Peptides against a protein of PDB entry 5IXI. Designs and how they scored, part 49

Target 1, 141 residues: chain A of PDB entry 5IXI
Amino acid sequence: TPLLDASSLEYLFAQGQYDLVKCLAPIRDPKTEQDGHDIENECLGMAVLAISHYAMMKKMQLPELPKDISYKRYIPETLNKSIRQRNLLTRMRINNVFKDFLKEFNNKTICDSSVSTHDLKVKYLATLETLTKHYGAEIFE

## One batch from the design tools (peptide; aimed at target 1 E40 E42)

Design b2_p30_4_s1 (made by RFdiffusion4, then SolubleMPNN; from b2_p30_4, 12 letters changed)
Fold by OpenDDE base, seed 5:
Structure b2_p30_4_s1 (fold): chain B 141 residues (1-141), chain A 30 residues (1-30)
Amino acid sequence: as target 1 above (141 residues)
Amino acid sequence: MSIEESNPMSEKAKKGLDEFLEKIKKRNLD
């Protein structure tokens, strides 16, 4: 796989987000219950990456993001439906933990300029390769 | 090869992102 130019990387990143959310690139089947939990958390991590990338591209700080920011639009729709079926306390915990992770990520990783938008795109796509069943087979192999 | 191998990141960036994703995977949310 060759080095991607900026425009190609931007395109693949946008398409990858769409494919993940719309389940066009379905997430891999869990091997165990714990693996399933890890997959869900990885999807939440993908949401943090996507939101942070958006904020950086728009030159926005965390306080400028919507106060009700959520993972819902950044994870697979099937997973979102599953989470909605869980009890209120569980959903509240997921929401709170996600917001905490987003804040921590931006403060410790983004604010110190250690990570660029380029890095976020690469990491997102690289994670997508391992998280989904067959994504990138035509491009990255 | 993976996209990450063909499009390398700085050591600092890679470490930060790897640690973050690993941390969130280990978090018990349920």
Scores: peptide ipSAE 0.453, ipTM 0.894, DockQ to the pose 0.726
OpenDDE base, seeds 1, 2, 3, 4: peptide ipSAE 0.134, 0.174, 0.218, 0.141; ipTM 0.703, 0.713, 0.742, 0.694; seed 1 fails the geometry check

Design b2_p30_4_s2 (made by RFdiffusion4, then SolubleMPNN; from b2_p30_4, 10 letters changed)
Fold by OpenDDE base, seed 5:
Structure b2_p30_4_s2 (fold): chain B 141 residues (1-141), chain A 30 residues (1-30)
Amino acid sequence: as target 1 above (141 residues)
Amino acid sequence: MSIEESNPMSPKAKKGLDEFFEKIKKRNLD
């Protein structure tokens, strides 16, 4: 794999977020129903990574995050539309579980200080490569 | 029309992120 400098990594991370949300890098087709569920969870995980990276870059503490923080702006628009069509109880559960996971993740990233923004960008891009159909094939060989 | 119920952040998904954290922690200890 090629060595990426900090500036290149920052660019790719920003572009990757845009491509994922706007479905310019479409998520892979599910092989089974369970695979589809796993893909959704990976997308929600991508939202956690993106939000946590933002919080770390802004040197924000957990209480400074918006109370209504959501995955909606950080997942593929197609998936967001799908989730909005689900019943209220399901949507409430998704929101609650996401918030709980985000809190736990931020405790490990911001509070523990063992994970850097660099680590988050690498993890995001690596996951993006496996989650999408052809993204990063020329970079992550 | 049936609405599918989702169980987000399954143990599998969480495990993947936990393993990432453990990898980073191990690196920092070396």
Scores: peptide ipSAE 0.172, ipTM 0.742, DockQ to the pose 0.036
OpenDDE base, seeds 1, 2, 3, 4: peptide ipSAE 0.109, 0.149, 0.109, 0.096; ipTM 0.636, 0.722, 0.643, 0.629; seeds 1, 3 fail the geometry check

Design b2_p30_4_s3 (made by RFdiffusion4, then SolubleMPNN; from b2_p30_4, 12 letters changed)
Fold by OpenDDE base, seed 5:
Structure b2_p30_4_s3 (fold): chain B 141 residues (1-141), chain A 30 residues (1-30)
Amino acid sequence: as target 1 above (141 residues)
Amino acid sequence: MSIEESNPMSPTARKGLDEFLEKIKKANLY
């Protein structure tokens, strides 16, 4: 993969988000139950990156985002459907922990580590390479 | 090469992002 200019990186990042959510780039098959949990949590991490990137691009603080902001629109649709079928306690835990991670990321990680929008896009796409079955094979070789 | 290798970020940013993603990956949600 070559060094990407800003416009190319922006395009790939946008398309990557779409492909992940619409399952055009399906997540890899879990090897174990724990691996399945890890994959789901990685998807939640991807949601944090995507939301935070949006906020940074719009120069918005977290409180300015919708109060009901969640992972639901930023994870694979199949996973979202799966989570909806789980018991109330599990759904509550996922929602609460996600909100905590989103706050931590935006209040500490970005600032303390000097994370830029460029870094978020690169890390997002790099995670897609390993999280999905065959994403980027034509682009990233 | 990975896109991350071809489009490097600062060591501090990389470390911060990796640590965060690892933390959420290990979260006990189940």
Scores: peptide ipSAE 0.734, ipTM 0.963, DockQ to the pose 0.733
OpenDDE base, seeds 1, 2, 3, 4: peptide ipSAE 0.732, 0.731, 0.723, 0.735; ipTM 0.962, 0.962, 0.961, 0.963; seed 4 fails the geometry check

Design b2_p30_4_s4 (made by RFdiffusion4, then SolubleMPNN; from b2_p30_4, 11 letters changed)
Fold by OpenDDE base, seed 5:
Structure b2_p30_4_s4 (fold): chain B 141 residues (1-141), chain A 30 residues (1-30)
Amino acid sequence: as target 1 above (141 residues)
Amino acid sequence: MTIEESNPMSEKAKKGLDEFLEKIKKKNLE
């Protein structure tokens, strides 16, 4: 895998988001029930990375983001459909926890670690390599 | 090499991102 210049990294990051959401790069099959839980939460983490990157690129603060910000547009469509089938209390919990994670990430992790947009792109793509079945095989090998 | 190895982050940034994602994975949402 080569060192990516800024334009290449931006392109791959955008394409990776699209591929994940549209299930063109399908997430890996869970090995256990707990593994399935971990995969779902990792997808939620991907949503936090994507949203935070967007905010940073636009030089926006969290209060400037939509009040109803959600993970729904940033996770695989198949997972989104699955979550919609769960009971109301579970869905509410997921929504609240996600918002808390997003807040914590932007107020603590980014500030404490001096995370850049470059770092977010790299981490996002690196996570795709392990989260999905075959993503990056043509590029990252 | 992985994308992360080929495009390294600072140790501090990597640590923060890794810990955050791990924290999310451990959260019981059911």
Scores: peptide ipSAE 0.541, ipTM 0.919, DockQ to the pose 0.767
OpenDDE base, seeds 1, 2, 3, 4: peptide ipSAE 0.458, 0.367, 0.330, 0.329; ipTM 0.899, 0.873, 0.862, 0.869

Design b2_p30_5 (made by RFdiffusion4)
Pose (drawn by RFdiffusion4):
Structure b2_p30_5 (pose): chain A 132 residues (1-60, 70-141), chain P 30 residues (1-30)
Amino acid sequence: TPLLDASSLEYLFAQGQYDLVKCLAPIRDPKTEQDGHDIENECLGMAVLAISHYAMMKKMSYKRYIPETLNKSIRQRNLLTRMRINNVFKDFLKEFNNKTICDSSVSTHDLKVKYLATLETLTKHYGAEIFE
Amino acid sequence: SSVDFWSVERFTTFMENGFEEARTTHTDKY
């Protein structure tokens, strides 16, 4: 018997996206530059998940689906790199919706679950309350 | 420094593994 029902899961998914974007769920610190880039790539993956879920729900840019801190960081890079980020994101999104949704038979439930499960490891102290 | 971006293959593998793991480890929660 699971802890959450569909309603709580949808609400938690929406809250999770809110937390990720508004940085109430701050992304974890990088151990290395490579780890940092990997974290940014996971954020692009999270944006792909959020957009794919939205499109899936209605039966049908990454900037509004990633932490604002990374957005400000990306806005500081040269134009070619930003075009490159856009192209990588588009490729991820296309590949995910054209192949992975079908191949791995990804439902909206699995998607929200992966998203939140990823928040548990992508961000600092998710679901915890720290008092000083 | 140069930014390292994931290939589509790497991303897809990561996502597929992540879905497999989430489906087994978070069944009591979700």

Design b2_p30_5_s1 (made by RFdiffusion4, then SolubleMPNN; from b2_p30_5, 20 letters changed)
Fold by OpenDDE base, seed 2:
Structure b2_p30_5_s1 (fold): chain B 141 residues (1-141), chain A 30 residues (1-30)
Amino acid sequence: as target 1 above (141 residues)
Amino acid sequence: SEMIFWSVEEFIKKFEESIKKSRKEYKDRF
């Protein structure tokens, strides 16, 4: 895949986030139960990437991130609905694990400046290609 | 079933590797 210029990458990243959340780029079907869990975890990872990118763009440090940051607006709506149907303890667990995940990731991205916003966009789009059914046909084919 | 984050560390590791690869490709191209 040819390198995308910064402008194109920014556009595709923004559109990709929208497509994932709105299920315009639907996630792939799980092959096994474990694969299903992996898909959900990857979706949460996508949320981490998106939020981290946002934080970097806003020049926010970890303590400056809202305490109520959630994956809810950064994962496929179908998955969000599924999670909402799970019991309270499960939802609390997911939220706590996600927050820990986000914190750990940000420590290795925002805090040490080892990762750029460019890197996050590339990873997001690349993951989007593998996570969804038909995304990237024109971009990553 | 409950969602379990079994591969958070692996996720981060793969991410870092991806970045390293991308930077190498960029350096080799330019």
Scores: peptide ipSAE 0.187, ipTM 0.697, DockQ to the pose 0.373
OpenDDE base, seeds 1, 3, 4, 5: peptide ipSAE 0.181, 0.159, 0.164, 0.174; ipTM 0.701, 0.698, 0.702, 0.706

Design b2_p30_5_s2 (made by RFdiffusion4, then SolubleMPNN; from b2_p30_5, 18 letters changed)
Fold by OpenDDE base, seed 1:
Structure b2_p30_5_s2 (fold): chain B 141 residues (1-141), chain A 30 residues (1-30)
Amino acid sequence: as target 1 above (141 residues)
Amino acid sequence: SEMIFWSVEEFMEKFKKGIEKSRKEYKDKF
């Protein structure tokens, strides 16, 4: 595979976020109920990566993060619609768990010198390749 | 059923292992 330079990686990362959210790169079909949960968790993980990358790029600390930050604009629109159809308690649980998770993850990644924005982009694209049906084959093969 | 989200520790472990693997693969490929 050809080496991805910094500019190409930045472009692919931005495009990958757009493709995931707009379902241009559709997520894979679940094989079981547990697999479905794993897929949803991976999508939420992608949201964590995307938001954390944004925070790191903007040199934002935890107190500077928006209080209304949400996974909604960082997950596939189909999944967002599905979550909106769930009952209030479930939606509150998902929102609270995500916020707490994001907060703790950001503390670890912002303070951890071993994690860079480059690492987040690579992890995002690698996960996107495995999470979606047809994506990234030409890039990572 | 309701979603059971990862623990941060589990996610970080998986993440760091993934980064190490990726770095190794990139070094081996180039």
Scores: peptide ipSAE 0.191, ipTM 0.698, DockQ to the pose 0.493
OpenDDE base, seeds 2, 3, 4, 5: peptide ipSAE 0.186, 0.189, 0.189, 0.190; ipTM 0.715, 0.714, 0.714, 0.714

Design b2_p30_5_s3 (made by RFdiffusion4, then SolubleMPNN; from b2_p30_5, 21 letters changed)
Fold by OpenDDE base, seed 5:
Structure b2_p30_5_s3 (fold): chain B 141 residues (1-141), chain A 30 residues (1-30)
Amino acid sequence: as target 1 above (141 residues)
Amino acid sequence: GEIKFWTVEEFIKKFEEGIKKSREEYKDRF
């Protein structure tokens, strides 16, 4: 496997985000209904990691981000389409739950400096490997 | 069809475990 230095990690993290959102690295097929639900949660988790990384790189706390910050730009487009097909009240609830989660996550992890941008990249790529079909075989296998 | 997301505690636990494993694998592999 190739050696991962800081520059390689940065490249892979950026490319991985693009591949996930654009569905160039498609998410794995669910084995059960519950597995499908877990996959959606993992995708939302990827959004949490990506947004947290963005906030840390910009040296700002999540409350300082635009009030309309959402998961939409950070999840697979296929999942975003699925969510958009749900009624307005459901979409509002999903958005509120996500925002509340993001704030709480930030307070418990980012604010106390227990997590670095390096950790977020590593976790993102590791999750991407398990979430998608045949991704990262050359790096993580 | 609303998504019931993880609790923060569940997510943090998985996150910390994942980071630990990833760091160990990174050190061993690279």
Scores: peptide ipSAE 0.223, ipTM 0.712, DockQ to the pose 0.528
OpenDDE base, seeds 1, 2, 3, 4: peptide ipSAE 0.177, 0.217, 0.217, 0.195; ipTM 0.562, 0.711, 0.711, 0.697; seed 1 fails the geometry check

Design b2_p30_5_s4 (made by RFdiffusion4, then SolubleMPNN; from b2_p30_5, 19 letters changed)
Fold by OpenDDE base, seed 4:
Structure b2_p30_5_s4 (fold): chain B 141 residues (1-141), chain A 30 residues (1-30)
Amino acid sequence: as target 1 above (141 residues)
Amino acid sequence: GELKFWSVEEFMEKLKSGIEKSRKEYKDKF
């Protein structure tokens, strides 16, 4: 089994983010419409984890983060393109829901000592394994 | 149906439970 010390975990987390966003680790195919929605939610969740991890590392709450931070840079590019093809109201809804969610989650996460950056990285990688087709086989098998 | 995202509370619960599960699986694998 691979040695997953702090540095290795940090590397894998960074690599995982890149692989997810750049679709080098493509998300799995939906089996149903609801499954598709679940996949999209998971992707948005990955964005939440990534941004919150960043915020925690910088010890910054969302109001202190750059104003342009959104899910767009933290989800698979394919999904981002898909979302951009949806109608304006849907896009506005997704954006508003995510922004409100991120604000509340970020505020709670930073104040919640039970969740560490280490935990977020582990959750991110674990979710990445289940969300993508074959990513992490060498790590999680 | 339209995409509906989780509430923060629901997501927090999933996160915490997932972390616990991941920790257990991690310890079992490594």
Scores: peptide ipSAE 0.297, ipTM 0.757, DockQ to the pose 0.531
OpenDDE base, seeds 1, 2, 3, 5: peptide ipSAE 0.209, 0.286, 0.283, 0.290; ipTM 0.588, 0.758, 0.752, 0.757

Design b2_p30_6 (made by RFdiffusion4)
Pose (drawn by RFdiffusion4):
Structure b2_p30_6 (pose): chain A 132 residues (1-60, 70-141), chain P 30 residues (1-30)
Amino acid sequence: TPLLDASSLEYLFAQGQYDLVKCLAPIRDPKTEQDGHDIENECLGMAVLAISHYAMMKKMSYKRYIPETLNKSIRQRNLLTRMRINNVFKDFLKEFNNKTICDSSVSTHDLKVKYLATLETLTKHYGAEIFE
Amino acid sequence: TSTERFESFNETWEELLEKYSEKYHEALTS
C-alpha cells in the first residue's frame, strides 16, 4: 500500500516543480566543475520531464522549468553557448518524447515519480526542515 | 509490473543523462 494517492502525487509534483524553479529546493553544490555541468544537464532533463508530462496530460523553452539560479547563470554565458544549450535541450526533449516514452512505456505516473525521486537527490535536504 | 517498468525507465533515464552530460560538457568547452 503506497503513501500517496493520485491527487497528492499530482499536487506534490506541481509543488516540486514550484520548489525547483523558485529555488525553495536549491540544487546541490557541485563537487567538481564536471559534477556542476552534470547537475545543469540533469536540470535540463528535469525540464524535459516537466514539459513532456504537460504535453502528455493535455494529449498533445526550458527556461521556465529550471531553477532561476541556473537561468541567471546561463544568461551570463556567450550567445553561442546559449544556442548550444537550446539545441541540447531540444535534442533531449525530442529524443525523450519520440523514443523513450514509447520504448520504456513511460506513463505520467512514472514521470512524476522520477521527477520527485530526482528532486530527492538533485536538491539539498528535500523534504527536510532545518531549524537554527 | 509497474515497479519493473519504472526501474527500466530509470535505467534509460540514467543512460540519457550520461549521453547528454557529454554533449552538454562539449557544448560548454568547445

Design b2_p30_6_s1 (made by RFdiffusion4, then SolubleMPNN; from b2_p30_6, 16 letters changed)
Fold by OpenDDE base, seed 5:
Structure b2_p30_6_s1 (fold): chain B 141 residues (1-141), chain A 30 residues (1-30)
Amino acid sequence: as target 1 above (141 residues)
Amino acid sequence: SAEERLKEFEKKYEELHKKYSKKLTEAYTS
């Protein structure tokens, strides 16, 4: 568990986001149907982290974000394509649940100042390492 | 300490993630 300075962490976080979304760091193959759901859930959780980090860096509260904010730009493109191929009701449900997740996360962590941008980066990168096939920064044990 | 705060954050995140993962899974399969 090597120590990372702020600059290194910022770089790795930015690059990790790009690699995940562009599928340069592809997510691991699901072992079961439930594992597939777990992988999608992890990706959507990472989207919550990424959006929250963005909002904090821009000094914005979630209510100030566009109402159409979504996971679409923050998850692997392949996963986004998969979700878009599902029926309308399913997509609506996913979107609603995600928005609720984002809102509650903000209310229970960011709003009470219990989380920092540093914390978000650490959790994001840690999740990224466990989720992807070959991506391994070997930052965390 | 910062490490303690991080651990507390991770705990909160995991709790929320678990809650909404269940809801998401229901959304996938409903």
Scores: peptide ipSAE 0.690, ipTM 0.947, DockQ to the pose 0.677
OpenDDE base, seeds 1, 2, 3, 4: peptide ipSAE 0.689, 0.690, 0.688, 0.689; ipTM 0.947, 0.947, 0.947, 0.947

Design b2_p30_6_s2 (made by RFdiffusion4, then SolubleMPNN; from b2_p30_6, 14 letters changed)
Fold by OpenDDE base, seed 1:
Structure b2_p30_6_s2 (fold): chain B 141 residues (1-141), chain A 30 residues (1-30)
Amino acid sequence: as target 1 above (141 residues)
Amino acid sequence: SSEERLKKFEEKYKELHKKYSKKYKEALES
């Protein structure tokens, strides 16, 4: 994998977020129903990474984030629409899973300063490559 | 080193992701 300078990584991270959310980099087709669920969870993971990056950049701790923070702005719009079509109970469960994921991620990585914003961007882009169709192969070879 | 830090982070993330992948599937199946 070629070395990316800080500015390039920042650009790619920002663009990658935009591409994922706006479905310009569409998520890969699920091979099975379980694969589809894995893909959705990957998207939630992307939201965790993005939000954590945001928090770190703003020098905010998780408790300082808005209580209503959600994955909605950080996942593909198509997936967000799909989730919205599910019943309330399911949506609540998904939200709880996400919030727990975010909390535990923050406690185990961000709070102890074991990860940097650089690491988050790298992981985000690496995951984006595997999650989407024909995206980012040139970045992480 | 930065590479070691990243590797450790990736391991932690992988573990967490597996955990919550299971939880997510359980949430959908409930």
Scores: peptide ipSAE 0.639, ipTM 0.930, DockQ to the pose 0.739
OpenDDE base, seeds 2, 3, 4, 5: peptide ipSAE 0.638, 0.635, 0.637, 0.638; ipTM 0.929, 0.929, 0.929, 0.930

Design b2_p30_6_s3 (made by RFdiffusion4, then SolubleMPNN; from b2_p30_6, 16 letters changed)
Fold by OpenDDE base, seed 2:
Structure b2_p30_6_s3 (fold): chain B 141 residues (1-141), chain A 30 residues (1-30)
Amino acid sequence: as target 1 above (141 residues)
Amino acid sequence: SAEERLAKFNEEYEKMHKKYSKKLTEAITS
């Protein structure tokens, strides 16, 4: 369970997003090719969490989000660069899968209202710890 | 309780994440 109060959690969540995207908290090195895929998948999941959190904070539903919303601003810059180097078809497929993921997740988080912004922050930070090399804030017990 | 809700959320998220992770991997490797 989290040990942080609301203000501390908010701060760490914001800082964690920044650190992940700017690679100040670099993602761990893949041990295998499959591990590399797992890392990318975790990053894209982090993007879903971050976008959904943003939407909830703004009291927005998915149709109200920009049409061109994407994972680009919410994943490590290094990963974003890697994806950009892939062929157009692959990038289109990734984008489509991501959008579907975001849609389904949004339905459960915003529409069902069964998930709080607190839950999203906790999940984000917990995932961040597993994803990065040396990130640790002793947040949970 | 809050802990129960969080646990349920985590479970649901993991199921969804697993589903789309498979799709993402397929998208990347195809």
Scores: peptide ipSAE 0.641, ipTM 0.931, DockQ to the pose 0.660
OpenDDE base, seeds 1, 3, 4, 5: peptide ipSAE 0.637, 0.635, 0.640, 0.636; ipTM 0.930, 0.929, 0.930, 0.929

Design b2_p30_6_s4 (made by RFdiffusion4, then SolubleMPNN; from b2_p30_6, 15 letters changed)
Fold by OpenDDE base, seed 4:
Structure b2_p30_6_s4 (fold): chain B 141 residues (1-141), chain A 30 residues (1-30)
Amino acid sequence: as target 1 above (141 residues)
Amino acid sequence: SAEERLAEFEKKYEELHKKYSKKLTEALTS
């Protein structure tokens, strides 16, 4: 069970997003090439969580999300720079996969379930702890 | 319960994340 009350969780979620993007909570070093892919995948997943949380807070429906929605503002700046250095085809593929992920996630968890913003915050922070080098929120009892 | 609901959500997220992680890896290596 979560240790944090609602207000504390809200604070840590906001701070965690900032720390991840600004690399104040740096992501862990990859141990292998596949591990590097896993790290990137986790970051993109966190972008899905963050965007979905934003949409829920704004009472936005899935069709109201911008067609040009992007992960760029929701992943570590270092990773964003890395992706921008890749060729156009690769970047397009990443964008397409991400958009499909976001869409299916919202359909199956936000639109068709009782998932709350609380749940998103918990999952985000838990993922953040596993992804980063030293970050720890200690949110679970 | 709230805990059961959270667990169900986490399960759904992990399933989707796994699915699209595969697709992302393919996107990077293709």
Scores: peptide ipSAE 0.602, ipTM 0.919, DockQ to the pose 0.699
OpenDDE base, seeds 1, 2, 3, 5: peptide ipSAE 0.601, 0.600, 0.599, 0.600; ipTM 0.919, 0.919, 0.918, 0.918

Design b2_p30_7 (made by RFdiffusion4)
Pose (drawn by RFdiffusion4):
Structure b2_p30_7 (pose): chain A 132 residues (1-60, 70-141), chain P 30 residues (1-30)
Amino acid sequence: TPLLDASSLEYLFAQGQYDLVKCLAPIRDPKTEQDGHDIENECLGMAVLAISHYAMMKKMSYKRYIPETLNKSIRQRNLLTRMRINNVFKDFLKEFNNKTICDSSVSTHDLKVKYLATLETLTKHYGAEIFE
Amino acid sequence: SVSFWSVERFTTHMNHDFSTVVPEKSSTVY
């Protein structure tokens, strides 16, 4: 018997996206530059998941689906790199919706679950309350 | 220099969690 029902899961998914974007769920610190880049790439993956879920729900840019801090960080890079980030994101999104949704038979449930399960590891102290 | 994942790496990462982490979390939490 699971903890959450569909309603709580949908709400938690929406809240999770809100927390990730508004940085109430701050992304974890990088151990290395490479780890940092990997974290940014996971953020792009999270944006793909959010957009894919939205499109899936209605039966059909990454900027609004990533933490604003990374957005401000990306806005500081040269134009070619930004075009590159856009191309990488588009490729991820296309590959995910064209292949992975079908191949791995990804439902909206699995998607929200992966998203939140990824928040548990992508962000600092998710679901915890720290008092000073 | 900025490093980005390949499509293959991204897809592998997604598929791994969809086959391992998602079933466990769906059975207990979500």

Design b2_p30_7_s1 (made by RFdiffusion4, then SolubleMPNN; from b2_p30_7, 16 letters changed)
Fold by OpenDDE base, seed 2:
Structure b2_p30_7_s1 (fold): chain B 141 residues (1-141), chain A 30 residues (1-30)
Amino acid sequence: as target 1 above (141 residues)
Amino acid sequence: EIKFWSVEEFMERFRNDLSTVVPVQKATRY
């Protein structure tokens, strides 16, 4: 079980976000079609974590979040491109599901304060390890 | 249709993932 201090977490979290979005830490290959959907959902989850962390750091309440907030800049560029190629209805559904989830999750982070920024960073990095091909192997062993 | 986790399901996995890492400065919740 790794021991991560606050400074290490802050650095790894920042770098991990960049690596995920820029595909420097590429997401793992899906083994099945369902696995592919799970991977996409995990990526959207990563966006939720990143946005929630940002909101908490800026001390922004849920109503203060931009209404046009999107997962687009918080998921792997490859996945973002893939989603953009889907039909409008599908994109709208993804956006609606994401917004609903983000809203509810933010109630438990910003409003209820049941999740800290520290927790978000840990969850982000832990998910990054399982989501990507080789990232985090040395950190979480 | 687009299937996504419930927040509760996500939070359960969230808590499990937190247990895999030993945090140095975790705030006590009251």
Scores: peptide ipSAE 0.382, ipTM 0.744, DockQ to the pose 0.264
OpenDDE base, seeds 1, 3, 4, 5: peptide ipSAE 0.293, 0.364, 0.289, 0.370; ipTM 0.676, 0.738, 0.672, 0.741; seed 4 fails the geometry check

Design b2_p30_7_s2 (made by RFdiffusion4, then SolubleMPNN; from b2_p30_7, 19 letters changed)
Fold by OpenDDE base, seed 2:
Structure b2_p30_7_s2 (fold): chain B 141 residues (1-141), chain A 30 residues (1-30)
Amino acid sequence: as target 1 above (141 residues)
Amino acid sequence: EMKFWTVDEFISKFEKDINTVVPKYKATKY
């Protein structure tokens, strides 16, 4: 039996996005260099989920979304600042990989209707619990 | 050279998490 109703889930998802981006729910400290890369990948994954949810709510495919859509406003500000400090080629690679990933993900999920907005919110919050320092302990426990 | 998931890998993990990891976060749809 679910503990949350639909309204509560919607609220938590909205608040969780804000908390992650504004670093109110700070991401956990990496234990290794590889762990750091995994954390960054998870953050980019969170951006995919958030943008996909937005697209589904607006009933828009990616070509219909604003051209300025990117991960930059959907990842922690600290990570965004870190990425901006990397060289141009690295940033271009990240942008290209993310855009290609988002397009393919959109085609395989939104276009195929295999994933619901409910699933995106659940996955987002579950990932937020493991990705951040305090979110799971303070909100979900 | 930061490696990122393939979409299929991400979707597979997504589906697995939804089905096995996050029952406590599932909400009623109605």
Scores: peptide ipSAE 0.438, ipTM 0.821, DockQ to the pose 0.457
OpenDDE base, seeds 1, 3, 4, 5: peptide ipSAE 0.429, 0.421, 0.423, 0.428; ipTM 0.814, 0.804, 0.801, 0.799; seed 3 fails the geometry check

